# Ledger of designs, part 17: peptides against a protein of PDB entry 3PBP

Target 1, 203 residues: chain A of PDB entry 3PBP
Amino acid sequence: LNEKDLNLILNKSLVMYESLDSTTDVIVKRNVIKQLQFVSKLHENWNSRFGKVDIQKEYRLAKVQGPFTINPFPGELYDYTATNIATILIDNGQNEIVCVSFDDGSLILLFKDLEMSMSWDVDNYVYNNSLVLIERVKLQREIKSLITLPEQLGKLYVISDNIIQQVNFMSWASTLSKCINESDLNPLAGLKFESKLEDIATI
Target 2, 203 residues: chain A of PDB entry 3PBP as posed
Amino acid sequence: LNEKDLNLILNKSLVMYESLDSTTDVIVKRNVIKQLQFVSKLHENWNSRFGKVDIQKEYRLAKVQGPFTINPFPGELYDYTATNIATILIDNGQNEIVCVSFDDGSLILLFKDLEMSMSWDVDNYVYNNSLVLIERVKLQREIKSLITLPEQLGKLYVISDNIIQQVNFMSWASTLSKSINESDLNPLAGLKFESKLEDIATI

## One batch from the design tools (peptide; aimed at target 1 V15)

Design b1_p29_1 (made by RFdiffusion4)
Pose (drawn by RFdiffusion4):
Structure b1_p29_1 (pose): chain A 203 residues (1-203), chain P 29 residues (1-29)
Amino acid sequence: as target 2 above (203 residues)
Amino acid sequence: SEEVEKVRQQLEMREKVGEYLREKMTEET
């Protein structure tokens, strides 16, 4: 955990602690407070020279959150099954797109709009477990796998049956991160959220 | 304090981006 990232989760934790009011669900309030306490303890034991911190076994037992809401979910896909999931970096601030494969050779590019709180005990804990559909890409080929190279932002390799295709969504993803970082929604108006599809090779 | 405010603004923008995308995709349906 480098200094930049350590401070990022601390500040996110502080924003949520302040975001607490009385209507806030008791279980959620508990987790947000726990998250702040935990992130604060990490900050206290963080070894700056190694950029690392030890984590006791107690804090590693966490229960799953979900299911995430996928809004708006495409109606056709109710007849099919999800195959793979991938994470693609948009910028240098941990902003990402979640990618999911389906039986119909389709791809949904998702964005997480709500900040999740950390949770350890709560069963079936859902809260800000929210994803939003940005785009759907039908390759009409059998998608065998998804691959990413950390060196290339906003690009995803999709291995179909005899093709390696590259879905390139920096056309809109670059603008998306700018608005996130500049807190200005206007540049999104009119942007067509279409990814450049490209055949890389025959396999 | 400034960094906390900056993060808050980024998180609020992410929510607004999500609302915008939901509205846009609903209109295209």
Fold by OpenDDE base, seed 1:
Structure b1_p29_1 (fold): chain B 203 residues (1-203), chain A 29 residues (1-29)
Amino acid sequence: as target 1 above (203 residues)
Amino acid sequence: SEEVEKVRQQLEMREKVGEYLREKMTEET
């Protein structure tokens, strides 16, 4: 974690806090507040020796949320098991696509439209855990691993039994990035969510 | 701060994009 990332997390936490109102669930309020408190403390004690010990202790109290949901979930995949997960940056503004592979050789590309916080002192905390399905790519092979390169935006490398393939989704991800960054949904009109698949190497 | 507002805008737009995508993908699926 670097300072830039920490600032982003802090700012996100602030925004989440400011979004709280009288209609917000009390558990959500508590969770958001605790996260903000933690992140704020982390920020205040950044690079502090004393702060590091305290932060580690408090960090142990935080848990990753339970399982995320996918909407819509491809019905064909109900009988299959997720095998790998990867996150791919699509710009320098921390916009990202989540990729999940399944044992049928499918890849699904997902968008995180809601900010998921950590769980704080609450078991089975679930809030904003839904991801949006964008595309399903059927490779029809056993996927061994997913690899991303930070310098290559919108690209995913899929390693299977005898081949490395590149999935390039910048054709649509660039538009998503633009929409988010420019606060304009218009470019989404008519956009096709079709990634390019290319063989890179034989293993 | 300006930075916080930028983040706010980003998050809001992500939600809107998500809503659009959810609707679109639901219709197509």
Scores: peptide ipSAE 0.593, ipTM 0.933, DockQ to the pose 0.877
OpenDDE base, seeds 2, 3, 4, 5: peptide ipSAE 0.593, 0.593, 0.591, 0.592; ipTM 0.932, 0.932, 0.932, 0.932; seed 5 fails the geometry check

Design b1_p29_1_s1 (made by RFdiffusion4, then SolubleMPNN; from b1_p29_1, 15 letters changed)
Fold by OpenDDE base, seed 3:
Structure b1_p29_1_s1 (fold): chain B 203 residues (1-203), chain A 29 residues (1-29)
Amino acid sequence: as target 1 above (203 residues)
Amino acid sequence: SSEIEKVKKQLETKKKVGEFLIKRRLAEE
């Protein structure tokens, strides 16, 4: 974490808080408030060693949110099992793609369209837990692992039994990043969400 | 602040992007 990241987290938490209204679930309200309180405290004590220790203790009380959903879930993958997960940065900001592999050799690329908070004092907390399906890539191989390199934006390395392949989705992810950063959806019109697959090495 | 407004806009944009993608995918199935 750096100051810039902390400011972003704070701002996101503030926006989430401001989005609360009378129709918001009580559990959600409580959770968002707790997160905002935590982040605010973290921001206030960022340069304090003592504050950092206290914040770390409080942070340990938070849990990762419950299960995620994929919307829509690919019907063809209903009988298959997810095997690996990876997160790939698409810009130098906070935009990223989530990738999940399945035992049929498929990769799905997913978008986090909603801001997800940590879970605070609630078991199985679920709110804004949906991921959006962007693309399915069929490799027709047993996928052993997914590797990402922070310095390589929009690239995923897939390791199978005898080959390392690179999935490059910057063809569409660059446009997606631009849309988000500029708050303009127009470039999405007609965009083809097709990643490039390249063999890197035989193993 | 201007920074908060920017973040707000980005979050709203992400939501709209999601809606767009969902609609697109559902139309393809």
Scores: peptide ipSAE 0.580, ipTM 0.928, DockQ to the pose 0.938
OpenDDE base, seeds 1, 2, 4, 5: peptide ipSAE 0.577, 0.572, 0.576, 0.569; ipTM 0.928, 0.927, 0.927, 0.927

Design b1_p29_1_s2 (made by RFdiffusion4, then SolubleMPNN; from b1_p29_1, 18 letters changed)
Fold by OpenDDE base, seed 2:
Structure b1_p29_1_s2 (fold): chain B 203 residues (1-203), chain A 29 residues (1-29)
Amino acid sequence: as target 1 above (203 residues)
Amino acid sequence: SKEVEEVKKKLETKKGIGKFLIERRLAEE
């Protein structure tokens, strides 16, 4: 964690806090407030020289939220089981695509369109846990593992059987990145969400 | 702050992208 990351987390937490209204669930409000308090405290106690922050004991039990959902969930995958998950950076910020593999040999590429908070003092906290389906890639192979390289944006390496395949989605991910960074949705019009699949090596 | 507003805009944009993607998928069905 660096100062830039901390600032981003703080700003996100602030935005989440500001989004709270009278219709927001009480548990959600409490959780968002706790997160903001924690992050604010981290920011206040940040030692940039040593990367050290005083952490209150009560916040040490914070955990990642439980399972996520996919919207819409592909009906064809209803009876199949997820086998691997990977996160792929699409720019030098924190924009990323989530990929999940299934035991039918399918890959789904997912977009996190909602900000998820940590779970603090509530068990099984669930809020904004949905991911949006972008694309389904059918490999028709038993997927053994998913590999990403931080320096290779928008690329996912899939290991199945004795082959390594690359899924390259920069054709559309670059546009997504641009949309996010420029706060402009116009470039989405007519965008084709089709990744390039290429055999890289046999193993 | 300006920084917070920028983050807010990005988050709203992400939401918009999500909506777009969902609508697109539904239209293809």
Scores: peptide ipSAE 0.603, ipTM 0.936, DockQ to the pose 0.887
OpenDDE base, seeds 1, 3, 4, 5: peptide ipSAE 0.602, 0.600, 0.599, 0.598; ipTM 0.936, 0.935, 0.935, 0.935

Design b1_p29_1_s3 (made by RFdiffusion4, then SolubleMPNN; from b1_p29_1, 16 letters changed)
Fold by OpenDDE base, seed 3:
Structure b1_p29_1_s3 (fold): chain B 203 residues (1-203), chain A 29 residues (1-29)
Amino acid sequence: as target 1 above (203 residues)
Amino acid sequence: MEEVKKTKEILETKKKVGKFLVEKRLAEE
């Protein structure tokens, strides 16, 4: 965590707070407020050793949000089990893709369209927990692990029994990143969401 | 203030992107 990251988290928390209105669920309001309070305190005490210790204690009270949903969930995967998850950066900012593997050898690439907060004092907190399906890649292999390299944007390495494969989705992710960063969706029209698969090594 | 504004714009854009993608995928199923 650096100053830039902290500022971004603060800004996100502020935006979330500002989005609250009379129709917002009370639990959501409470959670967003607690997060903002925490992040604000963190920001104020960023350079303070003492403040960092206190903040760390408070942070330990926060939990990861509850279960996520995938929209739409591929019907063909209803009978299969998720095996691995990875997050892949697509730019030097904060845009990322989530990847989930299944025991049928499928990979799904997912987009986080909503900002998710941590859970504060609520068990099974669920809000903005939707992930959007971008692409399904069928590898037809037993996927053992997913590996990402921070220096390699938009690339995922898939390890199976006898092969390492690279999934490269920068063909569409670069456009997606641009759309997000420039607040212009026009380039998405007609964009093909098809990743490239390449064999890297045989194991 | 400008940073907050930009953050808001990004988040709003992400929501729109999500909607676009959902609609696209639903149309293909």
Scores: peptide ipSAE 0.587, ipTM 0.932, DockQ to the pose 0.925
OpenDDE base, seeds 1, 2, 4, 5: peptide ipSAE 0.587, 0.585, 0.586, 0.583; ipTM 0.932, 0.931, 0.931, 0.931; seeds 1, 2, 4 fail the geometry check

Design b1_p29_1_s4 (made by RFdiffusion4, then SolubleMPNN; from b1_p29_1, 18 letters changed)
Fold by OpenDDE base, seed 1:
Structure b1_p29_1_s4 (fold): chain B 203 residues (1-203), chain A 29 residues (1-29)
Amino acid sequence: as target 1 above (203 residues)
Amino acid sequence: SKEIEEVKKKLETKKGVGKFLVERRKAEA
């Protein structure tokens, strides 16, 4: 975590706080407020010289939110089990795609359309855990691992028993990134969300 | 304040992207 990242988290937390209204559930309000308080404290205690913040005490009181809701979830995958998860950067501005593999050999590419927060003092708190389906890729093989390389945007490496394959989704992810960064959804019209699959190496 | 507004805008855009993607899938079905 660097100063820039911390500022971003703080700002996101502020935005979440400001989004609260009279119709917001009390539990949600409480959680968002606690999140903001935590992040604010981190920001106040940030040591720019050392790049350190003491987060141990407060962090132990919080839990990562889950489970996530995938919308729409592919009906064909209801009977299958997720096996791996990976996050792939699509630009240098922290936009990312989530990929989940299933035991049928499918990959789903997902978009995080809502910001996540920590869960504070509430068991099984679930809020803003939304993932939207972009694409399903069928590999028809057992997926052992998902690997990403930080220097390779929009690329996912899939390791199976005998082969390493690359999933390249920059054909659409570049446009998606642009839409997000420029706050313009128009380029999404007519965009084909079809990734390229390539064999990289035999194991 | 400016930075916060930018974040807000980005978040709204992401929501819009999500909505677009959902609607696209519905239209294909």
Scores: peptide ipSAE 0.577, ipTM 0.917, DockQ to the pose 0.877
OpenDDE base, seeds 2, 3, 4, 5: peptide ipSAE 0.561, 0.556, 0.571, 0.557; ipTM 0.926, 0.925, 0.915, 0.926

Design b1_p29_2 (made by RFdiffusion4; failed a check: the pose's geometry)
Pose (drawn by RFdiffusion4):
Structure b1_p29_2 (pose): chain A 203 residues (1-203), chain P 29 residues (1-29)
Amino acid sequence: as target 2 above (203 residues)
Amino acid sequence: EEEEENKEILMEAIQRKIDFEKKLKEKEE
């Protein structure tokens, strides 16, 4: 955990602690407070020279959160099954797109709009487990796998049956991160959220 | 109609993230 990232989760934790009011669900309030306490303890034991911190076994037992809401979910896909999931970096600030494969050779590019709180005990804990559909890409080929290269932002390799295709969504993803970082929604108006598809090779 | 509704949902969702990031930067300052 480098210094930049350590401070990022600390500040996110502080924003949520302040975001607490009385209507806030008791279980959620507990987790937000626990998150702040935990992230603070990490900050206290962080070794700056190695950029690392030890984590006791107690804090590593966590229960799953979900299911995440996928909004708006495409109606056709109720007849199909999800195959693979990939994460693609948009910028240098941990901003990412979640990618999911389906039986129909389709791809949904998702964005997480709500900040999740950490949770350890709560069963079936859902809260800000929210994903939003940005785009859907139908390759009409059998998608065998998804691959990413850390060196290339906003690009995803999709291995179909005899093709390796590259879905390139930096056309809109670059603008998306700018508005997130500049807190200005206007540039999104009019932007067509279409990714450049490209055949890389025959396999 | 459906495309417009989906666009509205997308814009509102990104707005919520922008609001959060705005508060985050204010807190960092």

Design b1_p29_2_s1 (made by RFdiffusion4, then SolubleMPNN; from b1_p29_2, 12 letters changed; failed a check: the pose's geometry)
Amino acid sequence: SEAERNRQILLNSLQKKIDFQKKLKEVEE

Design b1_p29_2_s2 (made by RFdiffusion4, then SolubleMPNN; from b1_p29_2, 14 letters changed; failed a check: the pose's geometry)
Amino acid sequence: SKKEEEEKILMESLGKKIEFQKKLKEVEK

Design b1_p29_2_s3 (made by RFdiffusion4, then SolubleMPNN; from b1_p29_2, 15 letters changed; failed a check: the pose's geometry)
Amino acid sequence: SAAEEERKILMEALGKKIEFQKKLKKVQS

Design b1_p29_2_s4 (made by RFdiffusion4, then SolubleMPNN; from b1_p29_2, 14 letters changed; failed a check: the pose's geometry)
Amino acid sequence: SRKEEEEKILMESLGKKIEFNKKLKEIEK

## One batch from the design tools (peptide; aimed at target 1 N11 L114 I180 S183)

Design b1_p30_1 (made by RFdiffusion4)
Pose (drawn by RFdiffusion4):
Structure b1_p30_1 (pose): chain A 203 residues (1-203), chain P 30 residues (1-30)
Amino acid sequence: as target 2 above (203 residues)
Amino acid sequence: SEQEEIISEAVKKKAEFEKKVREKEEEREE
């Protein structure tokens, strides 16, 4: 955990602690407070020279959160099954797109709009487990796998049956991160959220 | 469209949250 990232989760934790009011669900309030306490303890034991911190076994037992809401979910896909999931980096600030494969050779590019709180005990804990659909890409080929290279932002390799295609969504993803970082929604108006599909090779 | 409205609202929520995170980093430095 480098210094930049350590401070990022600490600040996110502080923003949520302040975001607490009385209507806030008791279980959620508990987790937000626990998250702040935990992230604070990390900050106290963080070894700056190694950029690392030890984590006790107690804090590593966490229960799953979900299911995440996928909004708006495409109606056709209710007849199919999800195959793979990939994470693609948009910028240098941990901003990412979640990619999911389906039986119909389709791809949904998702964005997480709500900040999740950490949770350890709560069963079936859902809260800000929210994903939003940005785009859908039908390759009409059998998608065998998804691959990413950390060196290339906003690009995803999709291995179909005899093709390796590259879905390139930096056309709109670059603008998306700028607005997130500049707190200005206007550049999104009019942007067509279409990714550049490209055949890389025959396999 | 409805999907564009949803995307706009979703990005707005993330942008507002990240703005608060940047403001909190400035306050800590001060």
Fold by OpenDDE base, seed 4:
Structure b1_p30_1 (fold): chain B 203 residues (1-203), chain A 30 residues (1-30)
Amino acid sequence: as target 1 above (203 residues)
Amino acid sequence: SEQEEIISEAVKKKAEFEKKVREKEEEREE
């Protein structure tokens, strides 16, 4: 975590706070406010040794939200179990794709559209925990592990049955990145969400 | 398709949020 990252988190927290209104659930308001308070204190005490200690204590009180939901969830996967998860960067601006593998050999590529807060004082806090299904890739093999390389945007390496395969989704992810960064959805028209699968090595 | 529409709406929401974040960044630098 550096100053730039902290500023980004602060700005996101501020935007979340400013989005609150009279119709927002009380539990949501409380969580967003507590998050903003925490991040603000962290920012104020960033260079303070004493402040860092106190911040660490407060951070330990925060919990990660529960499981995410997938929209739509592929009906064919109801009978299968998730085996691995990975997050892949698609640009230098922190846009990411989430990948989940299943024991049937399927990979699902997911997009998180909503910003979420931590859980602070409520057990089983769930809000903005949805992921959007972009693509399902069927490998028809047992997936052992998922590997990502920070220097390789939009690429996922899949290890299965002594084979390393590369999933490259920059064909559509580059467009997504552009749409998000430029606030222009026009390039999405007619976009095909089909990743390229390539065998890399036999291990 | 329905899926494409879902994706488009998701991207729209994300884009709007990120725009606000950038605007907030600019505001704080000022």
Scores: peptide ipSAE 0.556, ipTM 0.918, DockQ to the pose 0.904
OpenDDE base, seeds 1, 2, 3, 5: peptide ipSAE 0.551, 0.523, 0.550, 0.556; ipTM 0.916, 0.909, 0.916, 0.918

Design b1_p30_1_s1 (made by RFdiffusion4, then SolubleMPNN; from b1_p30_1, 12 letters changed)
Fold by OpenDDE base, seed 5:
Structure b1_p30_1_s1 (fold): chain B 203 residues (1-203), chain A 30 residues (1-30)
Amino acid sequence: as target 1 above (203 residues)
Amino acid sequence: SAHEEILLKAVGKKADFNKKVKEKEEELKK
């Protein structure tokens, strides 16, 4: 975590805080407030420690966790079990795609609908995880693990049956990123959400 | 399609959020 990342988290936390209203769930409110307090403290410590701040585990837990809702949920996957989950960055502004694998060999690429706060009380916190289906990729093999590389935007590595495959979705993710960052959704019209699958290596 | 509308709505929300974040960044620089 660098200063830029910390500032981004802080700004996100502030925006989330300011978005709280009477319709917001009480638990969500509490978590957002706690997050803001935590991040603010980190920011303060960052200044005091000349850029050396140890990030607590709470930040690492601030990721997509179950339970979550997928909309629409692919009917074909109703009887199958999710096996892995990964998050892939698509730009330097921390726009990201969520990927979930299933035991039928399918990958679904998802867009996160809501910003999540950190988990402060795992037992009592209601996760506001709403994900929108973008694409389904059928590998037709048992998926063992999902790997991402921070320096490789829009790429997911899938390990299955002693083979590593790369899923590259930058063909559409670049446009998606642009739409988000420029607040212009027009380029999404007619966009084909089809990722490229490539065999990388045998292991 | 309904699916397209759902995705569009979600992306729009994120876009708005990011815009607010950027605005917040500029605000705090003052």
Scores: peptide ipSAE 0.496, ipTM 0.904, DockQ to the pose 0.830
OpenDDE base, seeds 1, 2, 3, 4: peptide ipSAE 0.492, 0.491, 0.493, 0.492; ipTM 0.903, 0.902, 0.903, 0.903

Design b1_p30_1_s2 (made by RFdiffusion4, then SolubleMPNN; from b1_p30_1, 12 letters changed)
Fold by OpenDDE base, seed 3:
Structure b1_p30_1_s2 (fold): chain B 203 residues (1-203), chain A 30 residues (1-30)
Amino acid sequence: as target 1 above (203 residues)
Amino acid sequence: SELEEIILKAVGKKANFNEKVKKKKEELEK
């Protein structure tokens, strides 16, 4: 974590806080406020020893949210179990794709459309936990693991029993990234969400 | 298509959020 990252987190937390209104659930309000308080304190005490001790304690109380919902969920996958999950960066900013594999050999590529906060001392906290289905890739193999490389944007490596395959989403992810960053959705019109699959190695 | 609409909406939400974050950054840097 560096100053730039901290500032980004602070800004995100502030935006989330400012989005709260009278219709927001009390638990959500509390959670968002706690996160903002934590991040603010961290920002104020950045690089101070005294701040580090307190911040570490508070940070340990935070948990990642779960579970997620997927829209739309492929009906064919209801009878199958998720086996692996990976997050793939699609730009040098904060945009990413989430990939989940299933035991039928399917990969689903997902987009997180809402910003999530951490869970702060609340069991089973769930808010803004939706994911949007972008693409389903059917490999028809037993997927052992999903690997990503930070220097390779929009690429996922799928390891099966006998082969390593690369899934490349940059054909559509580059456009997606641009749309998000420029706040212009026009380039999405007519875009095909079809990834490229390539065999990399036999193992 | 329905899927296209869902994606468009999702991207729109994210874009909007990012713009707000950018604005917030500018405010903090003043």
Scores: peptide ipSAE 0.510, ipTM 0.910, DockQ to the pose 0.881
OpenDDE base, seeds 1, 2, 4, 5: peptide ipSAE 0.510, 0.501, 0.502, 0.509; ipTM 0.910, 0.908, 0.909, 0.910

Design b1_p30_1_s3 (made by RFdiffusion4, then SolubleMPNN; from b1_p30_1, 13 letters changed)
Fold by OpenDDE base, seed 3:
Structure b1_p30_1_s3 (fold): chain B 203 residues (1-203), chain A 30 residues (1-30)
Amino acid sequence: as target 1 above (203 residues)
Amino acid sequence: SEKEQIILQAVGKKADFNKKVKENEEKLKK
């Protein structure tokens, strides 16, 4: 963790702390407070000569895991089971899309509307599980795995039994990113949330 | 549409969060 990253995490932690209220889950409150305390301590003891802080793995940023809620949940998927999950970056500012695959061959592209904190107690921590449905892509294949490449923004690779397909959602994700970063939602008006699907390889 | 409104709300929340993060940058220097 470098100084820039530490500062960002600290700022995020502060904002999260300030957002706590009486309706916030007790475990979430505790987690946010502990995160802020920890990051603040790191900041106070920052050694600029080395330009990094060693953070224990237990205090890493939380990842999207089940259970989660999707709004709205596609009714057609009610009887189907999620098979894979992936997170795809859409910019260099930590904006991301979550993708979940189902055993009917569907992909759903989701947006997290809340920030996640570091994991302090994995077994007992209440994660941010609020996700918004952006798009459903019907592949009608058995999806074996979802692959992302860090250098390729807004792209998801779907591996099935005999084919690798690329899902590219930068057509709308670029606009989404801009809206978030500039705090201007106007460009979202009339935006079509339709990803491009391309066959990459046969296996 | 309902879908659009849901997305707008979600993106708005994230945008507001990011804005606050930037505004708090000065707190790191105190």
Scores: peptide ipSAE 0.532, ipTM 0.903, DockQ to the pose 0.771
OpenDDE base, seeds 1, 2, 4, 5: peptide ipSAE 0.526, 0.529, 0.530, 0.526; ipTM 0.906, 0.905, 0.907, 0.906

Design b1_p30_1_s4 (made by RFdiffusion4, then SolubleMPNN; from b1_p30_1, 11 letters changed)
Fold by OpenDDE base, seed 1:
Structure b1_p30_1_s4 (fold): chain B 203 residues (1-203), chain A 30 residues (1-30)
Amino acid sequence: as target 1 above (203 residues)
Amino acid sequence: SELEKIILEAVGKKAEFNEKVKKKEEELKK
């Protein structure tokens, strides 16, 4: 975490705070406010040794939000269990794809459309926890692990029993990234959300 | 398709949020 990252987190927290209105749930309001307070304090005391100690204590009280929902959820996967999860960067910014594997050998590529906050006071805090389905890739293999390389954008490596396969989704992710960053959705028209699958190595 | 529509809407929401963040960044730099 550097100053640039901290500024970004602060700005995100401010935007979230400003989105609150009279119709927002009280629990959500409280949670967003607490996060903003924490981040603001962190920002103010970034260069202060004394401020860091108190901030760390507060940070320990924060929990990751859950559970999450997937929209739409593939009906075929209702009877199967998620086995692995990975996050893949698609640009040099903050845009990323979440991948979840299932015990039927399926991969789902998901997009996080809403900014999520940490949970600060309520267990099982749920707000903006939706993930959007982009693509399902059926490998029909027992997936043992998912790995990603930071220097390789939009690429996921799937390790099964005797093979490493690469899933490359930059064919659509590059356009997605561009649309987000430029706030222009026109390039999404007619875009095919189909990843390329390639065998990389045998194990 | 319905899926494409959902994706489009999702990307739109993210784009809007990012724009707000950028604007906030600019405001704080002043």
Scores: peptide ipSAE 0.521, ipTM 0.910, DockQ to the pose 0.880
OpenDDE base, seeds 2, 3, 4, 5: peptide ipSAE 0.516, 0.516, 0.518, 0.519; ipTM 0.909, 0.908, 0.909, 0.909

